# Designs tried in a protein design run: peptides against a protein of PDB entry 6GMG. Part 9

Target 1, 331 residues: chain A of PDB entry 6GMG
Amino acid sequence: DSDDRVTPPAEPLDRMPDPYRPSYGRAETVVNNYIRKWQQVYSHRDGRKQQMTEEQREWLSYGCVGVTWVNSGQYPTNRLAFASFDEDRFKNELKNGRPRSGETRAEFEGRVAKESFDEEKGFQRAREVASVMNRALENAHDESAYLDNLKKELANGNDALRNEDARSPFYSALRNTPSFKERNGGNHDPSRMKAVIYSKHFWSGQDRSSSADKRKYGDPDAFRPAPGTGLVDMSRDRNIPRSPTSPGEGFVNFDYGWFGAQTEADADKTVWTHGNHYHAPNGSLGAMHVYESKFRNWSEGYSDFDRGAYVITFIPKSWNTAPDKVKQGWP

## One batch from the design tools (peptide)

Design b1_p9_2_s2 (made by RFdiffusion4, then SolubleMPNN; from b1_p9_2 with P1S H3G)
Fold by OpenDDE base, seed 4:
Structure b1_p9_2_s2 (fold): chain B 331 residues (1-331), chain A 9 residues (1-9)
Amino acid sequence: as target 1 above (331 residues)
Amino acid sequence: SRGPNLLPP
């Protein structure tokens, strides 16, 4: 349980990581070694390397979410989430498809719904929106200017997001970012901030008032993106894992992957940083491992999850936790 | 192996 969590010790600022390399698209290292890498590569504030603080190490130790937490500066709220769902594919497969041998109707519907989500298109949508936001940020010195710029950009692109309510997570995301308000962060200056992306994998069947089948096999209607905008209502995501379908089966609550602000145009070449579980070196789970996965490795997901969302948040430009290029492994 | 990830306190 959570009582087994241990905060990794401090690593000397000048300590180099032990070498590791990608294998089949994924590089893996222990959390302590990732801290060393993080200090060398991602820790920079205003161009100066920083030792990962105790607080940051504590955040990191929370698992996959900890990777996103330490790099974004806040625990994920997931309010500005995007996905892509092929409604036509879903309807067609339900109509013309059939359950596999031994597959129940509920399993079939859940599977078809899962397969109707396109992780790559969801990611591309988030990148598109992040790009628009970054253009809106770059010359805006107050929130009003940012919002005006954003509306103009959306209008120019004929983007459905232009019709969102002023209180929508889309428009309120910046003002609700703690680092935006920090003196050494954004200092309430949008031009000091940049949009970044992380992804969350989770289970759709979280409604305890729904059928057991939905909890076991997924809720085909849950967490779909809104047409046109791609926005996903994440308010019903309570980090509840998939229900077991057989005795002894258990599923993980969620998975988070950090992308940041990589400029690599080819989605397949982008790197996603995530973790396996919270750090419990003295417990049954063992030490936390950090993965640097190519998009194919990340987007593949696990049977634990049937939804993927790509979330936009903001960090100060002075942080180097979201560089233009991310390299797997060390050196 | 994979395992649970934690919510903030």
Scores: peptide ipSAE 0.404, ipTM 0.930, DockQ to the pose 0.543
Fold by OpenDDE base, seed 3:
Structure b1_p9_2_s2 (fold): chain B 331 residues (1-331), chain A 9 residues (1-9)
Amino acid sequence: as target 1 above (331 residues)
Amino acid sequence: SRGPNLLPP
């Protein structure tokens, strides 16, 4: 219950983190210790280390989404989302494949759809687009210049995103970023901003007007990327969890992983930061834990989710919440 | 263990 959420206390700015614990290829720690690491590594504004504010600690306490929230500076809107879906694989498996023993047709179709998404290709697409955006931002001192640069870059690469409407999330994302407008942020100067990436895992079967089978086993047609662009329409994502398939079964609403702007070319070596649940040290859930996972561990996801999206947003270059290199764990 | 994550108030 959200009522037992607690904001973790402030940590002294000079307090060093305790060692992280290994957990199935991940580095894991309690939220308070992550705050210590965050202050040492990610807190810098204009090169100066900062104590995590009460507001930021409150954001963080919301769970996995809180990790993305505190590092991106805003609650995720998920408007600029990318994925990769193998349509041919999906069609072929539906045509030639058979349900497993005990698997219903709906369960089979949901599984096949889930398996037709390629997390690595989706991530690579987001990185590609983020790179294009960063080039467009670099010498642009107003939004018009940014948009012109972006269109030029897309045209040079024959990218289908060049055909998106001017009001699309793709072109409007920067202007809709609060930190872009902030005096101590972008101050309306695109060249002060950089593109960053986070990922969301969620359930496809969220339409309450659909069949119960889709809510239980997934909607094979939902949240597919548009061909050519890779854009996913996230407007129907209402954070509704998977419906139980058996009595007593329950599923989590979503999972968020923070990547930022790592430059590691090997996807498998990239680090994703996420939380297990909201912070409830005195409640049944217990204290929030933060995980730093390799891409393999992150992209594996859970049975709670059958979709993954990679989302682009923006932060000021003066923030150090998205460094070029992320070190897993501590020390 | 995993658990629910929250929307802002």
Scores: peptide ipSAE 0.350, ipTM 0.912, DockQ to the pose 0.537
Fold by OpenDDE base, seed 2:
Structure b1_p9_2_s2 (fold): chain B 331 residues (1-331), chain A 9 residues (1-9)
Amino acid sequence: as target 1 above (331 residues)
Amino acid sequence: SRGPNLLPP
């Protein structure tokens, strides 16, 4: 329980960040210092720096999800999620592989499934789709125009997403974005919005009606992307953590990483911003830390999770929370 | 539902 969660105090708008510190190939800082950086770099609305509001600071205080929350402007709904799964690899390993010493069959299958996901291809798919969406947003001054553009783009690329239902998360994502409807946001003008990406790590074995083994070692069949589209049905993700495999073991429910709209073509050079836990400076967990990680560091994940999804949402172009280039750390 | 991040320090 997050009873010890505290909202970080306000930082003066002109306060410069302290230097970040290296941490296992990442840049790390305490949450208050990230607020300082955020105000200097990401806070801009229509080109003007903004102090992080109390509400935004409260969002941020929730940890990794808070980083995505404050930068996207809404709590992640994860409806438009993409991944890549190598079915051939999965089948081959199941057929020709064998459990390791001491590994149960369920553990083996869960591991093989986890290893059959390709994080880089999943990320690439999300970027591809975001690019298509951004083109569709350009010069579209109402939702109808956006949707028409989107369909045309998909048809041109012979993309399987063209077959999605009009009410699917893919087509409904923009209209369901609060900032799209806000006067100071999109104001119902698609051309004022841009697609952004974040990632979620989570556990596949969340079905309470499934076997204990699936809850402990993963559900090999859960949260696979649909062929052709790469879409992941996230409806069954209820933020349930992995079940303990031994007494006293505990796992975390999720991790979120913010990418935004970086234009760096090399995935390995992209920067992902995430937090370690909710801010509890007076609690056992301590102060929240924010990490800026390269893709490799982010995509490695933790043993707590066996799934990664790359999610598309939208923010106003007037926001600077998703710049073309993100610099790791400070200075 | 909204949930806190409880990742290890």
Scores: peptide ipSAE 0.046, ipTM 0.792, DockQ to the pose 0.166
Fold by OpenDDE base, seed 1:
Structure b1_p9_2_s2 (fold): chain B 331 residues (1-331), chain A 9 residues (1-9)
Amino acid sequence: as target 1 above (331 residues)
Amino acid sequence: SRGPNLLPP
């Protein structure tokens, strides 16, 4: 129960983290130790190390989403989401493939749909768009200049995003970012902001009016990216977990992974930071753990989820929560 | 172990 959530205590600003534990290709630590690392590595505002505030510690304690929350400065809205779906593969596999032994038609279709998403291509699309946005931000000192730059960049690349409505999440994302408007943030100056990326894993079968099979095995038609742009309509994502297929089975509601603004060109070498659950040291779930995973480990996901989206948001350049390079673990 | 993550208050 959410009532068991506890805010981790403050950590001394100069306390160094304990070594992370290696686990299945990822680095793992307890949330308190992540706070220590965060203070040493990611806490800097205008080059000055900061203690994680009580508010930030509270955000972090919300679990995997808390990692993204504390680093992005806001609870994820997921409005500017990208994915890649291979329609030809999907159609071909449905036509020519066969259900596995004991697999129902609904299970088969759900699985085929899940496998038709390309996480790497989705991630690359988000990085491409983030790069375009960053170029548009670089010399823009007002929103109008940013939008003009963005349109020019998209036109030069013949990108389908150029056809998006002015009120679309794509063009309105910066304006709707709280830190952009803050005096100590962007101060309404786009050139003070940078695009960052996080990922969300979630369940496609969230429509309560749909069949039980879709809720149990996935909705093959849900949360597909738009052709050309790669944009995913996330409006129907209500954080509803997969329905159990057997008594006692339970699934997690969602998973968030923080990437930030790493410049590593090899996707496989990028580091994704995420948590296992909300912090409940006195409850059945126990203390929250934070993981730093390579892309392969992150993108693999879990059976709890059949969709992945890569989301763009913005943070002030003065924040160090999205450095160019992220080192996995400690030391 | 994995568990639920929370919605904003």
Scores: peptide ipSAE 0.416, ipTM 0.934, DockQ to the pose 0.535

Design b1_p9_2_s3 (made by RFdiffusion4, then SolubleMPNN; from b1_p9_2 with P1A H3Q)
Fold by OpenDDE base, seed 3:
Structure b1_p9_2_s3 (fold): chain B 331 residues (1-331), chain A 9 residues (1-9)
Amino acid sequence: as target 1 above (331 residues)
Amino acid sequence: ARQPNLLPP
């Protein structure tokens, strides 16, 4: 229950962050201190440092999704999502593999499906597509020009995305971005926007009409990427957590990680920013903490989730919430 | 409604 959620107080614009705490390859801090860092590093609009607004602080207080929310400017819609799934591996393991001792058939199939996803390849696909989009945006001053550029780029690369419908999330994502339409944002000029990436971890077994086994151990057929494009249909993701397998067990609804637009070529060196839970300093959950994790730490995920998707959205180039380089921790 | 990140109790 999020009834105990509290908006973090404002931090002075000139207040420097306290040092982050290293934790198993991650850098960790309390949300208030992240706000201080955010103001120093990510808050810039048109080159000017800004205090995080009350609205932004409220968004941030939502937890891991709040980190993505405050940096992307909108609550995640997850419409343009990518993943990589090894169908051959999946089929082979199902055919030739066997359940572990004590593992049910459903548990085995769910595990095999989970293991057939490649987080690194999914991330790479998203970066590839984001790069194509950024090239299409660069010299486009209206949506029509952007779409034409995009189609041309896709054709040159023989990318299956060229066959997507004009109304698909892939082609409609820009026009559906609020900041694209804002006067101080894109102002309907694609060249003022850039593609950014975040990731979502979630549970596959969300269909209430499916078997209890799928809800407990995963739905092997759910949320697979389309061949060629890598697009994942996220329409059935309703933020339903994994069902307990034992009394007293509970699972989290989702996890979001913010990547932005880092240019680091080595995926293992990229930094992902995420939160542990919504901010409840006076509640049982306690204060929200923010983590800056390397890709290895992020992509590992938790047993709460058996799917990972990498999502593309857009922000104005005038924002500094997605810099080319992200430094882990402070200083 | 927009959901926050919820941890199990």
Scores: peptide ipSAE 0.294, ipTM 0.872, DockQ to the pose 0.154
Fold by OpenDDE base, seed 1:
Structure b1_p9_2_s3 (fold): chain B 331 residues (1-331), chain A 9 residues (1-9)
Amino acid sequence: as target 1 above (331 residues)
Amino acid sequence: ARQPNLLPP
């Protein structure tokens, strides 16, 4: 029940964060302390530090999705999503592999499908596309110029995305970004915007018309990337959690991780910011905690999820929520 | 609908 969600209080603009604590290779802190860090490091607009607004604090209180929300400026729509799937590995393992002791056929197939995704390659694809988009944005002062630049870039790279329909989320993503249209944001000028990345973990077996086995163990055919483009159709993602396989078992609806626009070339050294749950300091869940994880910690995920996607959206260049360098923890 | 991050009961 999200009724016990509470908006974290305001933090003074000049208040410095307390030190983060290590947690399984991650840096961890309570949400209030993250707000302090955010104000010192990420709050800058047009070079000026700002206090996190009540609205932003409310967004943040939603948990892991709240971290992405406050930094991207909008609730995630997840329309422009990328992943990497090894079809040959999947087919070969199904053909030559066998269920483990006590593992059902459905469980085996679900596991094999999960293991056939490559998180690093998925992330790399998203970064590649974001780079292309950023080049297309750089000198474009209207959407038409942006789209023309984008098509040229794709043609030069012989990228399969050049064949996408004009209605595709790939081409419509910028125009559908609220901050692009805002006067103090992009002001309809693509050159004032930059591409950013976040990731979502979720469950594949969300189709209620499918078998119970798929809901319990995953749908091997669901949420695969299209060949060549790497695009994932996210239209069927309805935030439905995995079905329990035993009495008392329960699973989380999703997990979101914020990357932004870090320039670190080594994926393993990139920092991902995420939350554990919505903020309920007076409830059973307790206060929200924020984690800054390395890619390996983030990409490992949980048994709650068998899919990962890397999503591209846009923010104004005047925002500092997606700096080129992110430092883990404090100090 | 905008959903929060929910932990299982």
Scores: peptide ipSAE 0.282, ipTM 0.869, DockQ to the pose 0.154
Fold by OpenDDE base, seed 2:
Structure b1_p9_2_s3 (fold): chain B 331 residues (1-331), chain A 9 residues (1-9)
Amino acid sequence: as target 1 above (331 residues)
Amino acid sequence: ARQPNLLPP
């Protein structure tokens, strides 16, 4: 139970972070120090630094999801999610591959499915779509104009997303973004918003009505992207962790990584910000730590998860939580 | 309810 979760204290706006550096592609610092960095680097609204509010600190204290929460301005809904799945690889490996020694058929199929996802291609698809959305946002001063622009862009690129329903998460994502409606946010002006990306790692075998094997080893058919669009139906993601395969084994519910709107063309050089667990300085888990990981470090994930999705949401352009360049560590 | 993550340190 997260009953021992504590909201980190306020940090003075002028307090600089303690120095920390990346090691093997990952920089790490305690949450309090990240708040200091956040205030110096990411807190800017309309070009002015802001102290992280108590509400924002509370959000952040939730762990990895808190990092995405504080930077995106809302708890992740994961509606507009993308992935890439190699169907040919999957079929070929199932046909020609063999279970490892001691590996059950279900375990084999789950593993093969996991390995058939391409995190880099999934990320690239999300970036591609975000770019299209940003072009559609640029000169649109109402939602109708945005949607028209978006449809035109998709048509020009012959993108399968053009066939999505008007009620789909793809077209409704902007209007469902709280900051879009806020006076100090988008103020219902799409041109004041920009698309941003975060990623979620989670378990495929969440269906309680399915076999125990699927819950333990993964559901090979779950959370696959739709062909052409790359969209993942996330409606069945209920933050249910992997079932234990041995007594005493436990798995965690999810992991979130914040990318924002970095312009680095090389995926391997992009930085993902995430947390280890909720903040419990007086509890068994200890203080929350924040990681700034390179893509390789992030995309590797954990055995707790067999799915990765790359999700698009929106933030006001006036926020600096998604800068063009993200640096690991301090200074 | 909104869930925190429980990743080990």
Scores: peptide ipSAE 0.288, ipTM 0.869, DockQ to the pose 0.148
Fold by OpenDDE base, seed 4:
Structure b1_p9_2_s3 (fold): chain B 331 residues (1-331), chain A 9 residues (1-9)
Amino acid sequence: as target 1 above (331 residues)
Amino acid sequence: ARQPNLLPP
């Protein structure tokens, strides 16, 4: 329920941000101050600084998903998602491992499954694919040329994605991007677009027809990446939170982190931008805060979630919401 | 429906 959600007010275009605060190794600020930073650093269209529009401020007010929304230009669809899962580790731990004291079998299996995902490898896979896509985009002036380039790149790298169906989210993602079709965006020219990355943390046990144990402790078989490609079928993700395991316990629906198109080769030095909750300055939750976290801080996640996916989408190259380098905090 | 997140501070 977000009935108390409020759209942050406009900030003057030339207003400089206040300094960010350190928070558990992250840089933290209130949403209004993030808008100021965004206008100074990320707002540029064709090299011109822009004030965040009312529509964009409304998007941002949605919380962590709002940060991704305002920077990507669309509400996340999560169709082109990647992860890394160690099947051998999972099987071995289930076979040879033991539940902890007081841990149920279902809890043990859920935990083992969660621990079998590798956030760093998932991120690296997404970056690898994004790089391939960017090469395919670079000299393509229509979708057909882009797809041909993409297939060639995949063939050269012997990538399993070359075997995906033409209707797969992998091949359809560009054409399904609104900004690709916009006159001031891609204008149907792939060479005007670039691949960007964001991440989603969510709960695996979302099937209401499954056992209560799966809803409480996770579904070990849900949302696994396909072997070879790393693609995750996100169609069953309905933003359903983890079920309480004790009276009074509650969990949240998801967490989103924006990476964009940073070129930093060291994953640990990459910066992820995310929010704590929707903006409710007059409500119980309070004002929205925005965090700029290093990968270690982002990938740690919360007990609310047992899955992480790294998603590729596209934005126009004329946007500055995904610069090569992101500085943490302010100044 | 588009959902906001409810993650506590």
Scores: peptide ipSAE 0.289, ipTM 0.869, DockQ to the pose 0.147

